Peptides against a protein of PDB entry 5D63. Designs and how they scored, part 44

Target 1, 292 residues: chain A of PDB entry 5D63
Amino acid sequence: SLRRGIYHIENAGVPSAIDLKDGSSSDGTPIVGWQFTPDTINWHQLWLAEPIPNVADTFTLCNLFSGTYMDLYNGSSEAGTAVNGWQGTAFTTNPHQLWTIKKSSDGTSYKIQNYGSKTFVDLVNGDSSDGAKIAGWTGTWDEGNPHQKWYFNRMSVSSAEAQAAIARNPHIHGTYRGYILDGEYLVLPNATFTQIWKDSGLPGSKWREQIYDCDDFAIAMKAAVGKWGADSWKANGFAIFCGVMLGVNKAGDAAHAYNFTLTKDHADIVFFEPQNGGYLNDIGYDSYMAFY

## One batch from the design tools (peptide; made by RFdiffusion4, then SolubleMPNN)

Design b1_p12_2_s2 (from b1_p12_2, 9 letters changed)
Fold by OpenDDE base, seed 3:
Structure b1_p12_2_s2 (fold): chain B 292 residues (1-292), chain A 12 residues (1-12)
Amino acid sequence: as target 1 above (292 residues)
Amino acid sequence: LEELRRERREAV
């Protein structure tokens, strides 16, 4: 079953993703096929899937950028019915905005069925052009039509997944205590993480004994990421991943504060030094405390 | 160790 999370949703037949046109929050904004760049933030193409309690395999899909929801126009079962962004809530009872999402017959891709109409999200004619129509269309769960098959590329991690990634890292002190601040985290590409660091002013900040030392740098980075998240996205119910760690070196004669994020595959953490913007697999310290 | 945990003085 599909887990709660943020997804980039890509067509199984052509290199096109489900895109909210111009990221507009206006009711009735077309959802269209659009090209994407791997390993980047595709701003209008991220969707928060929120599972509906007690309704098997059924979700709302909130566009991360606009804060609006995927909506089948008038809930119509007619082939070619527009799929648009529309105002809504995560746990709505409106069948126009409820989507049953299950594996297709190929076992890798998903199909997206409107709960009410029982029609499927369809990239019309498999058109790979930017702005291609996405519509509700007749179909079945078992047919192999690639126009109605979608890969769900997970762009976020749960707090449990983040915890597991930390637990696998060899640079964790035996006295480690972790503190989870949120439930779901968008994981940024390093390029975006670095840009936030640059924009924060930290590259020009001077280390000063106690008054602005390692902990200040690390906390400032986390604050910058938090502010970036708040300023960039209209959807709620998630955070941006950026951790803070306190660590001690092997000799036990030095302590440090630093940041960390997740690797591309979300399986491991990578350390980030906010004093110089470096990414390291080994920062020279074992963490005894983290919050993220 | 406890004193080190309180002293955040390391620069890179």
Scores: peptide ipSAE 0.091, ipTM 0.763, DockQ to the pose 0.132; fails the geometry check
Fold by OpenDDE base, seed 5:
Structure b1_p12_2_s2 (fold): chain B 292 residues (1-292), chain A 12 residues (1-12)
Amino acid sequence: as target 1 above (292 residues)
Amino acid sequence: LEELRRERREAV
């Protein structure tokens, strides 16, 4: 039932998220509870859930930052067994790194069960402090213990979801053709998107007729986001959402190239003008082509 | 329209 995607995993009882300590790629790095800031990139707290073929509701969980995987130490079924980051692969057969993830009894949160040990990921004692221990612990699927219940906040969209968001937008030309470049996209908060824009040098770039005009700005922004993604995350199998559009105005006498990203709820797109860093619901053009 | 699509020179 849980879809492939990138998740911020938050405890159901306290405002704590599953955090790979210091984002370290070292084997045995503790996974801990840690505070988080909503609507921001919580760098060490993003997990790519990869479903295992032919194993119902079972996933690997790759830390986006470190590229390592959630690992139950020695696969032990003992309560209090450490959960750590460890090197692995998305489709491993190592039961220490296989997690069955299903809805809890409350119908909103999930429980995370180790495939081998059948113990559950547990925020020990519900400790809300930074660095609180996360461990394997005995439990049942129907138990209501919030120490073992987790909200999976989806931080990414599939290409199909992105396509649907575009299709809902009123500023799409009848001749529109979209080209999907990747399968899963991390959606950035606008603040992060803007920071990438600033760091790209585009704010200081001069518009020049043909030689560096709207298409150059739009492509440069996409390239900057791509590079940011590559430089920021060690996990593979996803991209950073940043689209390019070509549009024509209502009068049909002007064309423009611009960017777009997704809204916070991932249901809609918002246009981004790379020449000035502005976000707009209406950029004044109808898109006849996009790639993202 | 095709000509316009090729020449995207809009400055903000």
Scores: peptide ipSAE 0.109, ipTM 0.763, DockQ to the pose 0.162
Fold by OpenDDE base, seed 2:
Structure b1_p12_2_s2 (fold): chain B 292 residues (1-292), chain A 12 residues (1-12)
Amino acid sequence: as target 1 above (292 residues)
Amino acid sequence: LEELRRERREAV
């Protein structure tokens, strides 16, 4: 079953993603097909899937940018019914905003069925143009129609997944204690992570013994990422991944504080040095504490 | 080690 998380939802037939037009929070904003750039933040094309308790394979889909929800207009079962952004809540009972999401017959893509109407989210005519209509359309689960098949590219990790990534890293001290701050984390591309670092002012910050040393840099980076998240997205229920670690060197005579993020495949962590903006697989310390 | 944990003064 589809896990709770943030997804970039891409059509199986053409290089088009489910896009909330202009990221607008207005009720009735069209959801359309739109081009995307891999390995970047596609701002209007990220969707938080929240599973509905006790309703199998059924979710709300919250646009990360607007904070509004995917909504089948009037819940109509008519082919061609508009799919729009609309205000809502994660655990709504409104069938217009409830989507059953299950694997298609190909075993890789998903189909998105409106819970009430039983119609499917359809990229009309498989149109790859920006602004192409996405609508509810008749269909079946076993049909191979690529207009109704979607890849769910997971853009986030759960706290458990993050924990697992940390646990796999060889630079963890035997005394390691991790503290999980949130449940789901949007994982940023390094370019975005670096830009946040630059914008934070940290590149121009002066290291000063104790008063503004490694821990201050590391915490400032995390704070900057947190603020970036808050300022960038209207949806709730997730955080931006940016960890802080405290580590000790192999000799046991030096300690350091630094950041870390996740690799693109979310399987590993990479260390980030907030004092110089560097990414390292080995920062020279073994972490005895992290919070993220 | 405990002292080091309190004094995180490493500069890059």
Scores: peptide ipSAE 0.110, ipTM 0.764, DockQ to the pose 0.168
Fold by OpenDDE base, seed 4:
Structure b1_p12_2_s2 (fold): chain B 292 residues (1-292), chain A 12 residues (1-12)
Amino acid sequence: as target 1 above (292 residues)
Amino acid sequence: LEELRRERREAV
C-alpha cells in the first residue's frame, strides 16, 4: 500500500512527471506532463498523498506548491476528461478528488484511478513534451499501457522513518533523547539545503562566545529552513526536514550543537555544520539530544 | 557532562 507522503510522480513510459502548470492555485489549472531534473526540487511536481480513512488505497493528492488538489473535471468518465488542480481538502468526500492508487501489473509502478469515474490518470498518447495533456482515460488495473503507469518517487519521510535513520547512526550517545516536532518531512537535496543556509546569512555570521555560538548557528539554520518551507509551499500537513542535535565528544571534554539532514535514500542521517556549511558523516560528537 | 551541556561554546 502507498504510504502517506510527498511524491514525485513520474510516467513509467517517458521521462515526464505530473506537473501542475505554472504551479497556479487557480481552479481548473491544467495538470500536465513535464520534464524534471533529478536530485532537485521540481517545484510544481510534488504531491502530498493523504490516505482516506476506511477507504482502501484511496488518497487525495495535494500539490505542494499550490495547495490545490488533483481533480477530475466534473468527475466525468469520458476518456480525455481533463485532470486539473482545484481547491479542496485533504479528507474530502468529493469523488472528483479521490484517487485509488495501487500497484500496476509490473509490480513497480502505480496506477491512479479516480474513485468515482473508475477511469485512470493517463499521459495522453504518452506525449513526452512539456505541457502534454494528462486526462482521465478508460483502463484496467492489469493493463500494461505505460500511459497510465506511474512511479511514485517518495520525497518525504515520516517521523518514524527519521527516528529509525537516527537510531542506525553510530554517533548517538547512550543518553540520547529525541524529540519529534512533526509527522511528515520533505527531505531536501543537499544543494537546496545549502542554498537555504547561504540565504540565511549564516555563512557571514561571526562566532561569538556564548552570545552567538554553536547553538545559535544550529537553531538559526533550523529557523531558516522552517521559514523557507513556509514561504515556498502552500500545502499544509508536512514540514521540511532539518534537525538540531546536541552532542558531546568522545573525550567528554567538549560539547557542540549542530544540524543534520537525511541522505538521498532516506536511510541515514548526515551531519551539517552550520558554522561552515559542511556535510559530515562524523562530526566528532555523539548526540545526546535531537529535535526535528 | 551536565556542565558541558549547559555551555554550547564550541567553534569549528
Scores: peptide ipSAE 0.114, ipTM 0.765, DockQ to the pose 0.167

Design b1_p12_2_s3 (from b1_p12_2, 10 letters changed)
Fold by OpenDDE base, seed 4:
Structure b1_p12_2_s3 (fold): chain B 292 residues (1-292), chain A 12 residues (1-12)
Amino acid sequence: as target 1 above (292 residues)
Amino acid sequence: LEELRRERLERI
């Protein structure tokens, strides 16, 4: 079953993603096919899938940018019915905004069925052009039509997944204690993470004994990421991944505070030095504490 | 142990 998380939803037939046009929060904003750039934040193309309790394989889909929800217009079962962004709530009972999402017959892609109408999210005619219509359309779970098949590229991790990534890292001290602050985390590309770092002013910050040293840099980076998240996205129910670690060196005579994020595949952590913006697989310290 | 950690952190 599809896990709760943030997804980039890509058509199985053409290089097009499900896009909320202009990221607009207005009711009735068209959801369309649009090109995307891999390994970047596709701002209008991220969807938080929230599973509905006690309704198998059924979700709301909240656009991260707009905070609005994928909505089948009037819940109509007519082929060609518009799919739009519309105000809603994560656990709505409105069948216009409830989507049953299950694996297609190919075992890799998903189909997205409206709970009420039983029609499927369809990239009309498989049109790869920007702004191509996405609509509810008749279909079946077992047919192979790529117009109704979607890859769900997971852009977030659960706290458990983050914890697992940390646990497999060799630079964790035996006394390590992690503190989980949130439940789901959008994982940023390094380029975005670096840009936040640059925009924070940290590159120009001067190290000063005690008053602005490693812990200040690390906490400032986390604060910058948090603020960036709050300012960038209207959806709720997730955080932006940015960890803080305290570590001790092998000799046991130096300690350091630093950041970390996740690798592209979300399987491992990479350390980030907020004093210079460097990414390292080995920062020279073993972490005895983290919060993220 | 915690005191040692704090002291180590304060050094850099």
Scores: peptide ipSAE 0.048, ipTM 0.727, DockQ to the pose 0.198
Fold by OpenDDE base, seed 3:
Structure b1_p12_2_s3 (fold): chain B 292 residues (1-292), chain A 12 residues (1-12)
Amino acid sequence: as target 1 above (292 residues)
Amino acid sequence: LEELRRERLERI
């Protein structure tokens, strides 16, 4: 079954993603097919899937940028019914905004069925052009029509997944204690993470004994990422991944504070040195504490 | 980061 998380939702037939037009928060904003760039933030194309308690395989889909929800217009079962962004809540009972999401017959892609109408989210005519219509359309779960099949590319990790990635890293001290601050984390591309670092002013900051040393740099980076998240997204219920670690060297005579993020496949962590903006697989310290 | 020094002093 699909897990709670943030997804980039891509058509199985053509290189098009589910896009909220202009990222607008207005009720009735069209949801359309749009091109995307891999390994980048596709700002209007990220969706938080929130599972509905006690309703199998059923979710709301919140646009990360606008904070509005995927909505089948008037809940109509007519083929060609518009799918739009509309105000809502994560645990709504409004069947216009409830979507049953299960694997298609090919075992890789998903189909997205409106809970009330039983119609499916359809890229009309498989049109790959920017702004192509997405609508509710008649269908069945076993039908092979690629217009109604979608890949769910996971863009976030749960706290448990992040914890597992840390646990796999060889640079963890035997006394390690981790502190989990949130439940779900959007994982940024390194380019975006670096840009936040640049915009924070840290590249021009001077190391000074005690008054502005490693812990200040590491905490400033985490604060910058937190602010970036709050300023960039209107949806709630997730955080931006940026960890802080305290570590000790192998000799046990030096300590350091630094950051870390996740690799593209979300399986491993990579260390980030906020004093120079470098990414490293080995920062020269074993972590005895982290919070993220 | 003064963590190691602090821990040493606390053990004295």
Scores: peptide ipSAE 0.027, ipTM 0.708, DockQ to the pose 0.174
Fold by OpenDDE base, seed 5:
Structure b1_p12_2_s3 (fold): chain B 292 residues (1-292), chain A 12 residues (1-12)
Amino acid sequence: as target 1 above (292 residues)
Amino acid sequence: LEELRRERLERI
């Protein structure tokens, strides 16, 4: 079953993703096919899938940018019915905004069925052009039509997954204590993480003994990421991944505060030095405390 | 132990 999380939803037939046009929060904004760039934030193409309690394999899909929800216009079962962004709530009972999402017959892609109409999200004619129509269309779960098959690329991690990634890292002290701040985290590409760092002013910040040293840099980075998240996304129910660690060196005579993020595959952490913007697999310290 | 860690942290 599909896990709660943030997904980039890509057509199985052509290199097109489900895009909320212009990221607009207006009711009735078209959801369209649009090109995407791998390993980047595709701003209008991220969807938070929230599972509906007691309704198997059924979700709302909230556009991360707009905070609006995928909506089948009037819940119509007619082929070609528009799929739009529309105001809603994560646990709505409105069948126009309820989507049953299960594996397709190929076992890799998913199909997205409207709960009420039983029609499927369809990239009309498999059109790969930017702005191509996405509509509700008749179909079945076992059909192989790539117009209705979608890859769900997971762009977030649960707190448990983050915890597991940390636990796998060899640079964790035996006394390590981790503190989880949120439940689901959007994982940023390093380029975006670095840009946030640059925009924070930290590259120009001067290290000063105790008054603005390693802990201040690390916390400032965490704060910058938090603010970036709040300013960038209208959806709720997730955070942006950025950790803070305290570590001790092997000799046990020095400690450091630093940041960390997750690798592209979300399986491991990578350390980030907020004093210089560097990414390292080994920061030279073993973490005895983290919060993220 | 924690206090020692803090002291070490304050050194950098």
Scores: peptide ipSAE 0.045, ipTM 0.735, DockQ to the pose 0.199
Fold by OpenDDE base, seed 1:
Structure b1_p12_2_s3 (fold): chain B 292 residues (1-292), chain A 12 residues (1-12)
Amino acid sequence: as target 1 above (292 residues)
Amino acid sequence: LEELRRERLERI
C-alpha cells in the first residue's frame, strides 16, 4: 500500500535516517544510519520508491542524490550482510535490489524486506551514531524490534495530490484550467525554495514593461527550480514542485503571473511572488491557468 | 498578460 514517491526513511527507535554515505554513486557505497535535520533537505537520505508492476508491495529504492539503488550485497541471507548503494534500474529483476515494504505490527512504521533473501533492513544494535551499520538481518513481519522498523516520511506529491491541493484553494477562477507536466514532485522547504530564488538572480532583476514583466519572473523562477533539480539530483522519474499561475484580480482589470508551491503538510498551496520572494496565502488574483 | 487572459476567456 506504500505509494510511489520520495521518502525520508527514519528509524522507529532512534533519531536516525537511512543515509547513503557521502552520497557516493560508487558501487558498494555503504548505506548507514545518520542524523537528520527536520524541515531541511537531507541530501543523502532521500529515496525514490518505485513499485514493481505485478509484484505486491515490492519496490526498488533509488537514492535521489546518487541515482544508485539500495542493494543487499550478494543477496545473502546471512545476518549482518551489508546494504549498499549499487547501480541499477527502477524496474530491475535483480532480487538484490527488490524490497518488499509493508506496515509493521504497530500499524505506523514499515519493515523493509529483501525480496530474495527475506531478511530485513536493520539498524544494527539500534546504533544512533552517524555511520552506524545498516544490514540485512533475520526477522519476521510481526515482531516489534525497532531496529527493523522505519517511518516513511513522504517528501513528494503525485500530480493528483497537487491537483487536489490546488482545487481546495479559494483563489481559483471559475474558468481555471490546470496543466500537469510531471507525475511526481519533490516538495521543497520554503528555505530551499527561497535560496533557489536568490541564486537565480531574480532578486536583482528589474521589472520592465512587457519585455521582462510578471510572466518572465514567474517562468524564470520555474526554470531556476528545474535547473536546480537537474543539477542537484542524479535520480530520474520525478520533478521539483514549482508551479506557474496566471490570474486575474477581482475587478477584472488586471492580470498577473506568479508562482506557487505546497505547504509543509502538502495539503494546500501557497503563492510565491517571484518579484520579491514573498509567500502569500492570498496574492490578490484568482488563477485561470496553471502549469506545474 | 491581460491580452492572454482575454484570449483564454474567448476560448471558453
Scores: peptide ipSAE 0.027, ipTM 0.700, DockQ to the pose 0.182

Design b1_p12_2_s4 (from b1_p12_2, 9 letters changed)
Fold by OpenDDE base, seed 2:
Structure b1_p12_2_s4 (fold): chain B 292 residues (1-292), chain A 12 residues (1-12)
Amino acid sequence: as target 1 above (292 residues)
Amino acid sequence: REELRRERRDRV
């Protein structure tokens, strides 16, 4: 089954993603097909899928940017019914906002069925144009129609997945203790992560013994990422991935505080030095503590 | 032990 998480939802037939037009929070804002840029934050095209307890394979889809939810207008089963952003809650009982999401017949893409109407989210005519209509449309689970097939590109990790990524890293001390702060994390491209670092003022910050040294830099970066998240997204129930580590060198006579993020495939961590903005696979320390 | 390590902060 589809895991709780943040997804970029891409049509299986054309290079178009499910987009909340202008990221608007207004009720009735059209959800449309729109082009996207890989390995970037597609601001209006990220959706938090929240599984509904005791309703198999059924989710709400919250637009990360607007904080509104995917909504089938009036829950109508008519082909061509608009799919819009609308205010809602993660665990709503409103069938207009409940979506059964399961694998399509091809085993890689998903179909998105409205729980109430039993119609499917459809990129009308497979139109790849920006602003193309997305609507509810009749269909079946076993049909191969690419207009109704969607790739769910996972843009987030669970805390457990992050924990696993840390655990497999060779630069973790035997005494390591990790502390998980949140449940789900949007993983940023390095370019975005770096931009946050730049905007934080850390590049111009002066290292000063004890009073503003490695831990201050690392925590400041964490804080900057947190603020960026809060300022950028209206949805709740997730965080932005940015870890802090404390590490000790091989000799055991020096310690350092630094950051880390996840690689593109979310399988590994990469270390980030907030004092210079560098990414490293080996920062020269083994982590004995992390929080993220 | 942990406090001791933190006092050994690296100058980079």
Scores: peptide ipSAE 0.094, ipTM 0.754, DockQ to the pose 0.183
Fold by OpenDDE base, seed 3:
Structure b1_p12_2_s4 (fold): chain B 292 residues (1-292), chain A 12 residues (1-12)
Amino acid sequence: as target 1 above (292 residues)
Amino acid sequence: REELRRERRDRV
């Protein structure tokens, strides 16, 4: 079954993603097919899938940018019914905003069925052009029509997945204690992470003994990422991944505070030095504490 | 106290 998380939803037939037009929060904003750039933030194309308790395989889909929800207009079962952004809540009972999401017949893509109407989210005619119509359309779970098949590219990790990635890293001290601050984390491309670092002013900050040393740099970076998240997205229920670690060297005679993020495949962590903006697989310290 | 000392006496 599909896990709670943030997804980039891509058509199985053409290189098009589910896009909320202009990222607008207005009720009735069209959801359309649009091109995307891999390994970047596609701002209007990220969706938080929230599972509905006690309703199997059923979710709301919140647009991360607008904070509005995928909505089948009037819940109509007619083919060609508009799919729009509309105000809502994560655990709504409104069947216009409830979507059953299960594997398609090919075992890799998903189909998105409206819970009430039993119609499917359809890229009309498989049109790959920007602004192509997405609508509710008649279909079946076993049909092979690529217009109704979608890849769910996971853009976030759960706290458990982040914990597992940390546990796999060889630079963790035997006394390590981790503290989880949130439940779900959007993982940023390094380019975006670096840009946040640059915009924070940290590149121009001077190391000063105790008054502004490694811990101040690391905490300032985490604060900058937190502010970036709050300023960039209208949806709630997730955080932006940026960890802080305290570490000790092998000799036990030096300590350091630094940041870390996740690799592109979300399987491992990579260390980030906020004093110079560098990414490292080995920062020279073993972590005895982290919070993220 | 050992942990607290490590945090603030870091010189790197």
Scores: peptide ipSAE 0.093, ipTM 0.753, DockQ to the pose 0.212
Fold by OpenDDE base, seed 4:
Structure b1_p12_2_s4 (fold): chain B 292 residues (1-292), chain A 12 residues (1-12)
Amino acid sequence: as target 1 above (292 residues)
Amino acid sequence: REELRRERRDRV
């Protein structure tokens, strides 16, 4: 079954993603097909899938940017019914905003069925143009029509997945203690992570003994990422991944504080030095403490 | 122990 998480939802037939037009939070804002750029934040194309308790394979889909929800207009079962952004809540009972999401017959893509109407999210005519209509359309689960098949590219990790990535890293001290602060984390491309670092003012910050040294840099980076998240997204129920670590060197005579994020495939962590903006596979320290 | 680790925080 599809896990709770943030997804970039891409059509199986053409290079088009499910896009909330202009990221608008207005009720009735069209959801459309739109081009996307890999390895970037596609701002209007990220959707938080929240599973509905006790309703198999059924979710709400919240647009991260607008905080509004995917909504089948009037819950109509007519082919061509508009799919729009609309105000809602994560655990709504409104069938206009409930979507059953299961694997298609090809075993790799998903189909998105409206819970009430039983119609499917359809990229009308497989149109790859920006602004192409996405609508509810008749279909079946076993039909091979690529207009109704979607790849769910996971853009987030659970706290458990992050924990597992940390545990696999060779630069973890035997005394390591991790503290998980949130449940689901949007993982940023390094370019975005770096931009946040730049915008924080840290590149111009002066290292000063004790008063503004490694721990201050690392915590300031975490705070900057947190603020960026709050200022950038209207949806709730997730955080932006940015960890802080405390580590000790192999000789045991020096300690350091630094950041870390996840690799593109989310399988590993990479260390980030907030004093210079560098990404490292080995920062020269073994972590005995982290919070993220 | 943890206090000692704080004390040996590098100053680079």
Scores: peptide ipSAE 0.081, ipTM 0.748, DockQ to the pose 0.186
Fold by OpenDDE base, seed 5:
Structure b1_p12_2_s4 (fold): chain B 292 residues (1-292), chain A 12 residues (1-12)
Amino acid sequence: as target 1 above (292 residues)
Amino acid sequence: REELRRERRDRV
């Protein structure tokens, strides 16, 4: 089954993603097909899928930017019924906002069925243009129609996945203790992570012995990411991935504080030096503590 | 719980 997480949802037929138009929080805002840029934050195209307890394969889909939910207008089963953003809650009982999401017949893409109407989210006519209509449409689970097939590209990791990525890194000290602060994390592209770093003022910050040294830089970066998250997204129930590590060098005579994030495939961590904005596979220290 | 001590922080 589809895991709880943040997804970029892309049509299987054309290079178009499910987009909340203008990221608007207004009730009735159209959800449309829109182009996207890989390896970037597609601001209006990220959806938090929250599984409904005791209802198999059924979710709400919260737009990360607007904090509103994917909604089949009036719950109508009529083909061509608009799919819009609408205010809601993660565990609503409103069938207009409940979506059964299961693998399509091709085994790689998903179909998105409205729980009440049993119609499917459809990129009407497979239109690849920006602003193309997305609607509820009649269909079946076994149909091959690409208008109703969607790739769910996971843009987040669970705390367990993050923990696993850390655990397989070779630069972890035998005394390592990790502390998980949240449950689900949006993983940022490095370009976005770097921009947050730049905007934080850290590039212009002066290293000063003890009063503003490695730990201050690392914590300031994490704080900047946290603030960026709070200021950027209206949805709740997730965090932005940015870790802090304390490490010791091989000689055991020096320690450092630094950041880390996840690689593009979410399988590994990469170290980030907040004093210079560099990404490194080996920062020269083995981590004995992390929090993220 | 005991604190894990290290000799010093990185000076760069």
Scores: peptide ipSAE 0.089, ipTM 0.744, DockQ to the pose 0.166

